Peptides against a protein of PDB entry 3H8D. Designs and how they scored, part 22

Target 1, 122 residues: chain A of PDB entry 3H8D
Amino acid sequence: DMKRQQRFFRIPFIRPADQYKDPQNKKKGWWYAHFDGPWIARQMELHPDKPPILLVAGKDDMEMCELNLEETGLTRKRGAEILPRQFEEIWERCGGIQYLQSAIESRQARPTYATAMLQNLL

## One batch from the design tools (peptide; aimed at target 1 H47)

Design b2_p15_2_s1 (made by RFdiffusion4, then SolubleMPNN; from b2_p15_2, 9 letters changed)
Fold by OpenDDE base, seed 1:
Structure b2_p15_2_s1 (fold): chain B 122 residues (1-122), chain C 122 residues (1-122), chain A 15 residues (1-15)
Amino acid sequence: as target 1 above (122 residues)
Amino acid sequence: as target 1 above (122 residues)
Amino acid sequence: SIDDWLASRGLVPLE
């Protein structure tokens, strides 16, 4: 639906094992989310020691944030919200277009703004 | 075209008459721009002592920024780029939807992402 | 909150 707000967020994280280490010894990861209205459409995780994780609604619901946007508090978390391109640039570099395309073709993806945009792009 | 980047920018300004006044005596305005790819699609100006100015491509070309996005240097100006909603919220409050709608109906608006989105909204 | 959710997933948020 073209009336739904598209909002993007990013949160840096460390691993529990690094929690009590010196700052220089903490390996930083990045959690990303795309919300299509109140619900997450895409999720992405950059980990320091393993491949990036790409997740799309419908296919990966069990691994994605199940909180609606208001429940997350992301809109009230300073520095969390990012520009669409800040998400898309990383998404593309991680192979997100192909990942989402495959999810659509296998009929695993739930229709979202992301799926609609991909259909327009291809 | 669904492949074009939508980018939004905001720049504060003061009036020339206030340029040499003390900071507390400078009335602040806000200049907003929506770029659909390389070209401006919408422009908006909040002035302290007059009504907001709304401008749309095709109709108001003479009053709008004629520079392409790269020429503006906006993408390289720290703090200038804003989220889509930060633009749209102000646009809506200023009557931008009605303004753009009228421009479309009078056949004055050039087709842009903004015109397409309005067609989807209405 | 998202911070709690991340923590439950084994990700310690820094912000």
Scores: peptide ipSAE 0.384, ipTM 0.581, DockQ to the pose 0.762
OpenDDE base, seeds 2, 3, 4, 5: peptide ipSAE 0.375, 0.384, 0.371, 0.383; ipTM 0.524, 0.583, 0.566, 0.582

Design b2_p15_2_s2 (made by RFdiffusion4, then SolubleMPNN; from b2_p15_2, 6 letters changed)
Fold by OpenDDE base, seed 5:
Structure b2_p15_2_s2 (fold): chain B 122 residues (1-122), chain C 122 residues (1-122), chain A 15 residues (1-15)
Amino acid sequence: as target 1 above (122 residues)
Amino acid sequence: as target 1 above (122 residues)
Amino acid sequence: SIDDWMASKGYVPLE
């Protein structure tokens, strides 16, 4: 249902190899998730030294978070929740619109709020 | 269109009579706004010494912000934007669901994202 | 938890 709550989260991360380095030598990445109700619709990862990773439900289930929202504890994690635009701005910059569109056209995307919004936009 | 961006904002305010008092004597209120695309859909005000004010587009236009989102500068005001749930939680606590429902039933409410969501919920 | 999940994926979550 379109009434499902859309919630967005972001978690900074570092590489295991950097975890014991001085802060200036820890290159941060960013993990993003869009939950459409209890389940993830989109996932995105910004890395300091490689291209962004874009993932959409249905197509990329094996690479995406398999936990439901409650299982993640994201709603209880201080500073994790972000505004929709904070997700979408990065998503768009990373080519997420085209990525999701391609997943829809290839019939790989699971219908989500994101797919519905894109279909309304295009 | 349901594709319109839903954005929520909150601004603290003090009473004019308190503006020159010491901080401990300044009782804060909170102004909330829900924008459905460029235009306001809901407005809410929490006061330190009187009941909350709930306003819905169509019914309460004369008491609500008349500026479009861009005119408000809210998107550029640091700390003003809030998560949907940060608005909805207060809206619900203040009886906003019933207020909006009554406005719909009386045919006073302008159709917005909020009215659509409520109609999907009920 | 999400932190455990991220760890399992080879990330060290911060904060």
Scores: peptide ipSAE 0.377, ipTM 0.586, DockQ to the pose 0.812
OpenDDE base, seeds 1, 2, 3, 4: peptide ipSAE 0.377, 0.375, 0.376, 0.375; ipTM 0.589, 0.585, 0.589, 0.587

Design b2_p15_2_s3 (made by RFdiffusion4, then SolubleMPNN; from b2_p15_2, 7 letters changed)
Fold by OpenDDE base, seed 5:
Structure b2_p15_2_s3 (fold): chain B 122 residues (1-122), chain C 122 residues (1-122), chain A 15 residues (1-15)
Amino acid sequence: as target 1 above (122 residues)
Amino acid sequence: as target 1 above (122 residues)
Amino acid sequence: SIDDWMASRGYVPLE
């Protein structure tokens, strides 16, 4: 439903092994989430030493955040919310369009704002 | 078209008469813009000493920004871009829903993402 | 919370 608010979030993270290292030795990753209303539609993880992880609702439910938006506290976490383009730019660079498209074509993607938007684009 | 990127911007302004006053005497206003793709869909102005100004494409074209998004330089202006909700929250508080609805009903509103979204809401 | 969720999955959230 186009009524649902599309909200995007990003949280930097470090590896557990790095949490007690000096700052220069803490390689940051970035966790991204797209919420379509209360539920996650896409998740994306940028890692410092491995390929990005792209996840889409329906296909990757078990690897994605299962919390609804309210439960995450993301909206109340200072600095977490980002602009849509800040998510999409990275998503596109990581091959997210192809990933989501493939999930749609394989009937694995749950319908979301993201799937609808992609179908509009293609 | 749902393909178009919805982007929102905010710029503080001061009254011309206040531009040379001490900071404590500079009452800030806030200029808001919603761009539906390259073209403005909504504009909103918060003034320190008068009611907010709400403007919608089609109805208020002559009072709104006539530049396309690229021409504005807003995307390149640090701190100008805001979250959709940061626009919508103020828009709602200022009676923007009713304003846009009235413009639609009077056939004055140009079709935009905003008009489409409102029609979906109502 | 999201921080707890991330922690449970082997991430140390920052900020």
Scores: peptide ipSAE 0.408, ipTM 0.590, DockQ to the pose 0.803
OpenDDE base, seeds 1, 2, 3, 4: peptide ipSAE 0.404, 0.403, 0.382, 0.399; ipTM 0.581, 0.580, 0.602, 0.576

Design b2_p15_2_s4 (made by RFdiffusion4, then SolubleMPNN; from b2_p15_2, 6 letters changed)
Fold by OpenDDE base, seed 1:
Structure b2_p15_2_s4 (fold): chain B 122 residues (1-122), chain C 122 residues (1-122), chain A 15 residues (1-15)
Amino acid sequence: as target 1 above (122 residues)
Amino acid sequence: as target 1 above (122 residues)
Amino acid sequence: SIDDWMASRGYVPLD
């Protein structure tokens, strides 16, 4: 259904408090984003010391990246872009299917490529 | 429009005659494929000693990979899968847009994700 | 940029 380009990105991060620690003590997290055209559709955060965070457009807009894809510079950031499956595999492991489904059923999800794909599957 | 997953792959190859030559004398080519769901939509071959070969579904079926994606094992071959833009950049450089457009206009192209995207652009 | 955005949210992005 979507003619918009689907693009996926990930960025590793550390906590500010770990910034000056030895490499072995810098607990690494991972920020993931799915952009449906210029706007984010899904965001996901893997943290070393707490449960993953799943966010979907419409429901979680206030917690998600508000920048459009061009504003992020993600497409120009070396190593940031990933294959769709590299995102989806983690998304599914974290319960993203159920999370998005629940957001759709509760009428909180904004229609995106992700919602369309899920609704075609179920 | 397409609910099918678009996946892109690249495999290096050498000529059979170069198989036993020293590494510096093995002229490397590149085979590229775009799969629209389980079936190939576009194929492209970069050769070290001749013009690139462009192939599109419907028009060039007899010259293209006849295996479905699962049969190819490409999704399980380390390093074979590439980002869409890694395919498209080369495709465009080789004149793929014009090639596909011509195939559409001559009624030779099978409808695929690639044909749909091009028709939306023109 | 995304790096600035992440920083503003309490993340230190790595390369």
Scores: peptide ipSAE 0.403, ipTM 0.571, DockQ to the pose 0.846
OpenDDE base, seeds 2, 3, 4, 5: peptide ipSAE 0.400, 0.401, 0.398, 0.401; ipTM 0.575, 0.509, 0.577, 0.578

Design b2_p15_3 (made by RFdiffusion4)
Pose (drawn by RFdiffusion4):
Structure b2_p15_3 (pose): chain A 119 residues (1-119), chain B 122 residues (1-122), chain P 15 residues (1-15)
Amino acid sequence: KRQQRFFRIPFIRPADQYKDPQNKKKGWWYAHFDGPWIARQMELHPDKPPILLVAGKDDMEMCELNLEETGLTRKRGAEILPRQFEEIWERCGGIQYLQSAIESRQARPTYATAMLQNL
Amino acid sequence: as target 1 above (122 residues)
Amino acid sequence: EIITYDELKAWLWPS
C-alpha cells in the first residue's frame, strides 16, 4: 500500500567535533519510513546501548517529522537498501524488540509489524 | 507496487590486462542493469577505454544480457544492488534520457517501467 | 579481487 524507504546518517558525538580524526568515535542513525511516516528508528552509538524504536510505543522518542519534511530524499548518500537496514536491525535484537511491542499492544501497525506477524 | 518490481544493479569491473597491476593503475569500469520485474529494461556500461554503452529493451535486445533476474543471481551477490538514483544519475550523464526518448519516438523501445517513467515526466 | 570484464561477460552471457 505504501513505499518503504530506508535512510542512514553516520554521526559523531558533539563533544568530538574538534578532536583529531582518530579520536572521533562514529555512530549510525537509521530510519525506516512506511510511506510518509517512520515505522522504525535505530541508533548505533559508540558509548551506550543501541537505541531501537518502533511506531506507537516510541512515538515520543522517535523523529516526529514525516518523510518530506526531513529532506532525507534530498541528501546524497543518505538512502540505503532495505537489507542494509534489516541486517543491522536484526543484529541489535530488533526482531524481539518489535515482537515484544506487538504482543504487549504497544505497536502501531506498519509494514514492519505486518512482516513480523506474517512469518 | 510497479515500483517494487524495479531492481537495479552495478558491477564494477576491470579489463583482464589490468588484473595484476598496482591498485592505482587498475582502470575501473561499471556495468549496470535495471530490471523491470524479471526482465532487463535498461543496461549501461561505463568503460575506461571506449564510449559508454547504453541499451534499452526492444531496440537493443541482441546486445543486452539475455538472462532474467533470477537466472543472474544478482539478488544474491553482495553489494551488487543499488538504489534507483544511483542508476539514474549515471544514465542521465551518459545521455540516457535522450537515448530512451529517441527509442520511444522511433517506437523501438518496448514499453517498460522506464518508458512509463519518462512519459510521466514529459 | 575485482572481476574482469571478460569474466563478467562470461557470467552474464553464458554459452

Design b2_p15_3_s1 (made by RFdiffusion4, then SolubleMPNN; from b2_p15_3, 5 letters changed)
Fold by OpenDDE base, seed 5:
Structure b2_p15_3_s1 (fold): chain B 122 residues (1-122), chain C 122 residues (1-122), chain A 15 residues (1-15)
Amino acid sequence: as target 1 above (122 residues)
Amino acid sequence: as target 1 above (122 residues)
Amino acid sequence: ELITYEELYAWLYPK
């Protein structure tokens, strides 16, 4: 739906074990979110020491952000919002297209802007 | 068309008359562009000493960027690409909605993602 | 300072 604003966010994080290490020894991870209007459509996590995590609405609801966009405060966090392509580039590198496609085909994906975009490409 | 990537750019410019002034005396303007895929859909210019300029595809083709997105090099210029909302916020402040709407109603606007977005809101 | 993964989830998955 063209009425819903597509917004993308990224937050760096550190591992619990690195919390008290010197800054140079803190290996960063990255949390990514795609919000289709107020609700999350895709979530992605890059970890320094394990494979990336890909999550799509409908299939992975229990593992995805439970707050609506306004509740997250992400729109008010300086530097959190990123360009769509900054999300999509990483999403694609991590196999996100195939992941979402599989979720659609298995009827696990909730319809979102992301599912519509993918289906327009196919 | 959901297949075309919507990308937005902003670059500062200095007035020719200020080109050789001290940095503190160079009043900056801002050039904005919305590309619907490879082709510009909207262009906007904020000037320090005259009203903003609004341009839409179809109506203002002769005054808008003639290069396709790849030719502009904007995608490779650090800091040039901006968030959709960073464009839209200024566009709206400058009366862009009304400008584009008028262009649509007068049959001067070429169909773009921008025209579709506006028509979805109405 | 950067937040921990745990803090991130506490923030985004409040109970």
Scores: peptide ipSAE 0.482, ipTM 0.594, DockQ to the pose 0.804
OpenDDE base, seeds 1, 2, 3, 4: peptide ipSAE 0.480, 0.478, 0.479, 0.446; ipTM 0.564, 0.563, 0.577, 0.687

Design b2_p15_3_s2 (made by RFdiffusion4, then SolubleMPNN; from b2_p15_3, 5 letters changed)
Fold by OpenDDE base, seed 1:
Structure b2_p15_3_s2 (fold): chain B 122 residues (1-122), chain C 122 residues (1-122), chain A 15 residues (1-15)
Amino acid sequence: as target 1 above (122 residues)
Amino acid sequence: as target 1 above (122 residues)
Amino acid sequence: ELITYEELYAWLYPE
């Protein structure tokens, strides 16, 4: 049902190698997720030392969050939820539009709110 | 139309008396707004040196933002838009539920999304 | 304190 609630989340993380470093030496990464209803539609990772990772449902299921939204506890983590544009701006900058479009064209993308919105935009 | 988009905003402000003080002496207040579609439904002000101000449409029109949402430019101000709960948590802490309820009971509140939601909750 | 990437994945990608 494309009427599902769209929710977006972001979690900062540190590299394993930085775990025991002083705070100033812990470079942050960012994990992003777009949930279309209970299930993830898009995932994005900003790493401090490698290119962004973009993931879309259907194509990248094996690499994406395996928990439904409620199971993640993200909705209960203060500060984790973000506005749609806070996700989309980064998504766009990282080439997410092209990535998702390519996944659609290759028939790898599972239909989600994200795929529908993109198709409506183009 | 109660199907209107609900959007919430927060911007810091400095007291006029502090405008020309050094940064350390500029105590911040916070201006909050809930827009029910294009028009403000609730407004809230956190002041560093006086009690919170709560305002609801209908009752407090003379003290509330006079501009429609688009005219404010808030939608274009990075960081101004906040999640619903970011507004509601402060609203609740400041006694907003009781304030709005009282405004409804006194027939001073203009019907908004806020009034409807409160009435559904109680 | 921030979680590690590994911890994040352990959390969100269990088993």
Scores: peptide ipSAE 0.453, ipTM 0.551, DockQ to the pose 0.860
OpenDDE base, seeds 2, 3, 4, 5: peptide ipSAE 0.447, 0.307, 0.449, 0.448; ipTM 0.549, 0.508, 0.527, 0.578

Design b2_p15_3_s3 (made by RFdiffusion4, then SolubleMPNN; from b2_p15_3, 5 letters changed)
Fold by OpenDDE base, seed 5:
Structure b2_p15_3_s3 (fold): chain B 122 residues (1-122), chain C 122 residues (1-122), chain A 15 residues (1-15)
Amino acid sequence: as target 1 above (122 residues)
Amino acid sequence: as target 1 above (122 residues)
Amino acid sequence: ELMTYEELKAWLYPP
């Protein structure tokens, strides 16, 4: 349903090895999520020491957040919610358009707002 | 079309009378806008010295922003774009639900994403 | 303090 609320979130993280380092020496990663209503549609991870991870619903379910939006508590975490463009800009930069397109073409992607928008763009 | 991007903006303004006052003595107002695709759907103004102003497309066109989203430059103004909830929370607090509902009932409101969402809620 | 990646996964991927 196109009426579902599209909400985007970002959480910074540190590497396990940096846990006890001085703040200046901690390299940050970023976890991103797009929720189409209560369920995750896309997930993305920026790591300081490895390539970005792109994940889409249907294809990558086993690697994606398994909680519904309410269960995550993301909506209640101050500073976690981001603008759609803040997600999309990074998504595009990381090759997310091609990744999702490929998932659609291979019939691996679950239909979401994200898949619908991409199909509208092409 | 439900596929149109919903974007929200907020800009502070100062009263003309405060323009040349010391920063501490300037009372800020806030201008809010909801764009349903390229066109404004709702506008709201918080004034430091008078009641909030609520405006909806169709009913209040003459008092609302006449520029399309691109013309406003809002998408390029740092800090202007806000989360949907940042708009809606203030909208609700200012009586926006009732205002838009009344505009729909009187057939003054132009159909927008906002009218559709309200009709879905009721 | 920021959470570790492992803590993040434990939070969002509970068994």
Scores: peptide ipSAE 0.475, ipTM 0.571, DockQ to the pose 0.832
OpenDDE base, seeds 1, 2, 3, 4: peptide ipSAE 0.473, 0.472, 0.474, 0.427; ipTM 0.554, 0.554, 0.575, 0.654

Design b2_p15_3_s4 (made by RFdiffusion4, then SolubleMPNN; from b2_p15_3, 5 letters changed)
Fold by OpenDDE base, seed 1:
Structure b2_p15_3_s4 (fold): chain B 122 residues (1-122), chain C 122 residues (1-122), chain A 15 residues (1-15)
Amino acid sequence: as target 1 above (122 residues)
Amino acid sequence: as target 1 above (122 residues)
Amino acid sequence: DLITYEELKAWLYPP
């Protein structure tokens, strides 16, 4: 059902070790999510001290947000929602296209808007 | 071709009569655009001193942006691009659904993403 | 205020 609304979100976070430090000493990470309708299709995490994490539905379900979009409250969090390109730019830089492609080829990815778009592109 | 990217933009404007006034005396209007791929599908204008203007492709071509999206430079203007819902919320408040519906029924609207979405909704 | 990664997980990945 490609009629589902595609929505993208971003939340900054800090490391556990930095939680009590002065603001200047807190290194930010970023959590990203792409929701295909009510359910997450892609997730991405930028960490200050380790490589980016890329996750796709079907393959990485256990590591991805388990709440549907309404349950997350993200839609009600000011500044959380971002433009598609704001997600895609980072996704591409992190190798997300290849990651998703590999997941599709290995039959690990469940069909989403993201998989469909990629398949249209290739 | 429903595969076209839907992009939305907003630009503030001031009335010609206010252009040389002090900032405090400049009343802002807002120009909104929905681009269905390269071409505008809907346009909306909020004015400080008159009713909102709603425009849809096909019906109101002469009053709408004549440039394709790339030509506008909107994609390169910081802060111009907005989320779909930021457009739709205002569109709905201004009676945009009924306006577009009427344009479709009268065969004045050309097919766009907007017309297709409305037809899916009704 | 910024949340910790752990808080984020607790929020979005509840047990």
Scores: peptide ipSAE 0.468, ipTM 0.552, DockQ to the pose 0.809
OpenDDE base, seeds 2, 3, 4, 5: peptide ipSAE 0.468, 0.463, 0.456, 0.465; ipTM 0.547, 0.563, 0.613, 0.557

Design b2_p15_4 (made by RFdiffusion4)
Pose (drawn by RFdiffusion4):
Structure b2_p15_4 (pose): chain A 119 residues (1-119), chain B 122 residues (1-122), chain P 15 residues (1-15)
Amino acid sequence: KRQQRFFRIPFIRPADQYKDPQNKKKGWWYAHFDGPWIARQMELHPDKPPILLVAGKDDMEMCELNLEETGLTRKRGAEILPRQFEEIWERCGGIQYLQSAIESRQARPTYATAMLQNL
Amino acid sequence: as target 1 above (122 residues)
Amino acid sequence: DVGDAFEDWFKERFS
């Protein structure tokens, strides 16, 4: 029913902007858009646990801008293939995280919940 | 979900003559493919030593890869799949829009998602 | 095997 689009933004800590390149610890931010709306958000950090977020339970913590208002389709190198998102998501325990939110009625139905519920 | 049937692939390559040269002397080229479902709709090659090759379905059937998407194994090759813009950027810089527009005007281009996309643009 | 037909075609083409 809707186009699935995935984005990735590598980042460094604000405190690391003026250190030498070898001292800049990298992280990665990810987003799965189910149409204009974010279904899943994922953050890999060099200094704390991975942040896994799903539509519904985590609306307050997730990026609140829809796809057009982010400008992500305009940024070079930002969009990634579905597997590049899914591989990282699975290694973070994302399947169990989304499943847990589904069973406790905290998950908004999206293409992502439909995929986990099917298989 | 015509868009979901669209799949794009890129294979970097070198000539055999450059196989054992230093990495800085390996003149790379790139082979590309746009699959419209099981069939190649557009094929593109950037070469280090000759003009770019642009091929469209219908007009260029003899020159294109004859295998369908499953027969190629490209969906199982690590790093081969690219986003549509990664194909379109190169296709445009090679004159691919003019090449596809001409094939459509000469009616040589077989209708595909690519010809449908160029027509919606015009 | 999977991908062999393509690799053969590809190697011949860019030989």

Design b2_p15_4_s1 (made by RFdiffusion4, then SolubleMPNN; from b2_p15_4, 8 letters changed)
Fold by OpenDDE base, seed 5:
Structure b2_p15_4_s1 (fold): chain B 122 residues (1-122), chain C 122 residues (1-122), chain A 15 residues (1-15)
Amino acid sequence: as target 1 above (122 residues)
Amino acid sequence: as target 1 above (122 residues)
Amino acid sequence: MVGEKFEEWFEKRHA
């Protein structure tokens, strides 16, 4: 649905184990989110020492941000919003296309702009 | 069409009259472009001392960038790519919705993601 | 700034 604005965000996180280390010794992870209008469609987490986490609406609701976009305040955080391609490039590298496709095929995915986009491409 | 990547760019330009002035005395204009995949869909120019220029594919082809996206090198120019909303906010402020709508109604507009988006909203 | 609720959620998720 072209009415809903597709917006993408990225914020870093520090592992609990590194929280009190010198900054140079802190290994950053990255939290990514795709919002389809007010609702999250995809979430992705890059960890420095474990595999990426991919999450899609419907399937992974319990692990995804439950706040709507306005509630997150992400649109008001400088540097948080990223270009669509900055999200998609990482998403694709992490196997997001296959992950979302599997969720669609298993009927676990909630329809989103992401699911529509994928179905348009395949 | 969800297959084509919507990408937006902004680059500054300096008026010829200001080209050899001290940097502080140069009034910058801004050139904006929306690419629907490889093809330009919209172009917009903010000038410091004249009204904004709005251009849409089909209607204004002779005044718009004739290079495809790859030829422009914009994707490889740091700081050139902007968020969709950074384009749309200015576009809307400059009367872009009405301009594009008029082009559609007069059958001057080439169908693009922009025209589809507008028709989805109206 | 991000919302307080989001900060709490985010911190909890990455604790």
Scores: peptide ipSAE 0.358, ipTM 0.642, DockQ to the pose 0.631
OpenDDE base, seeds 1, 2, 3, 4: peptide ipSAE 0.355, 0.356, 0.355, 0.356; ipTM 0.628, 0.636, 0.632, 0.634

Design b2_p15_4_s2 (made by RFdiffusion4, then SolubleMPNN; from b2_p15_4, 9 letters changed)
Fold by OpenDDE base, seed 5:
Structure b2_p15_4_s2 (fold): chain B 122 residues (1-122), chain C 122 residues (1-122), chain A 15 residues (1-15)
Amino acid sequence: as target 1 above (122 residues)
Amino acid sequence: as target 1 above (122 residues)
Amino acid sequence: MVGAKFDEWFEKRHA
């Protein structure tokens, strides 16, 4: 149902090469997730040294978080939850609109709130 | 449409009596708003010295913000936007569920995302 | 532990 709660999360990560470096020399990446109700709809990763990764449900299931929202514990992780726009702004910058659109057109995207919103936009 | 963006905001205010007091002696109240798309759906006010005020569209229009979301500038006010749960948690604590329910039952509430969600809950 | 499964998944994802 379109009335499912849309929730967004962001988790930083340190790239493996920087794991043991001094704090000032660690470059952070960012993992983003959009949950449409209990299930992930979009995942996005910003890397300090390579292109962003965009993933959408249906197309990229094998690379996306398979845990339901409750299982992730993200709702209880302090500082993890972000505003919708905090996700969407980055999503847009990274070409997420086109990525999701292509997934829809190729019939690879599973219907989610995100697909519905995009279809409403176009 | 139920696909309208739901956005929530919180603004502190200082009660008039404390306006000219030293910072440590100023008690803050909190003004909350839920916008269902461009229009306010719920408004809530926490006061340091009196009961909370709950307001819902349709019933309390004359007491609620009459500006559309864009006119308020809230989306551009740093720190004003809050997570849905940050609003809902306070709303629940203040008896907002019952307040909105009563407004629905008395046919005073204008249909909003909030009314739809409550009807889905009950 | 809350989030243990996610932490494991996350760590594997970024290993």
Scores: peptide ipSAE 0.298, ipTM 0.608, DockQ to the pose 0.774
OpenDDE base, seeds 1, 2, 3, 4: peptide ipSAE 0.293, 0.294, 0.293, 0.296; ipTM 0.598, 0.607, 0.608, 0.609

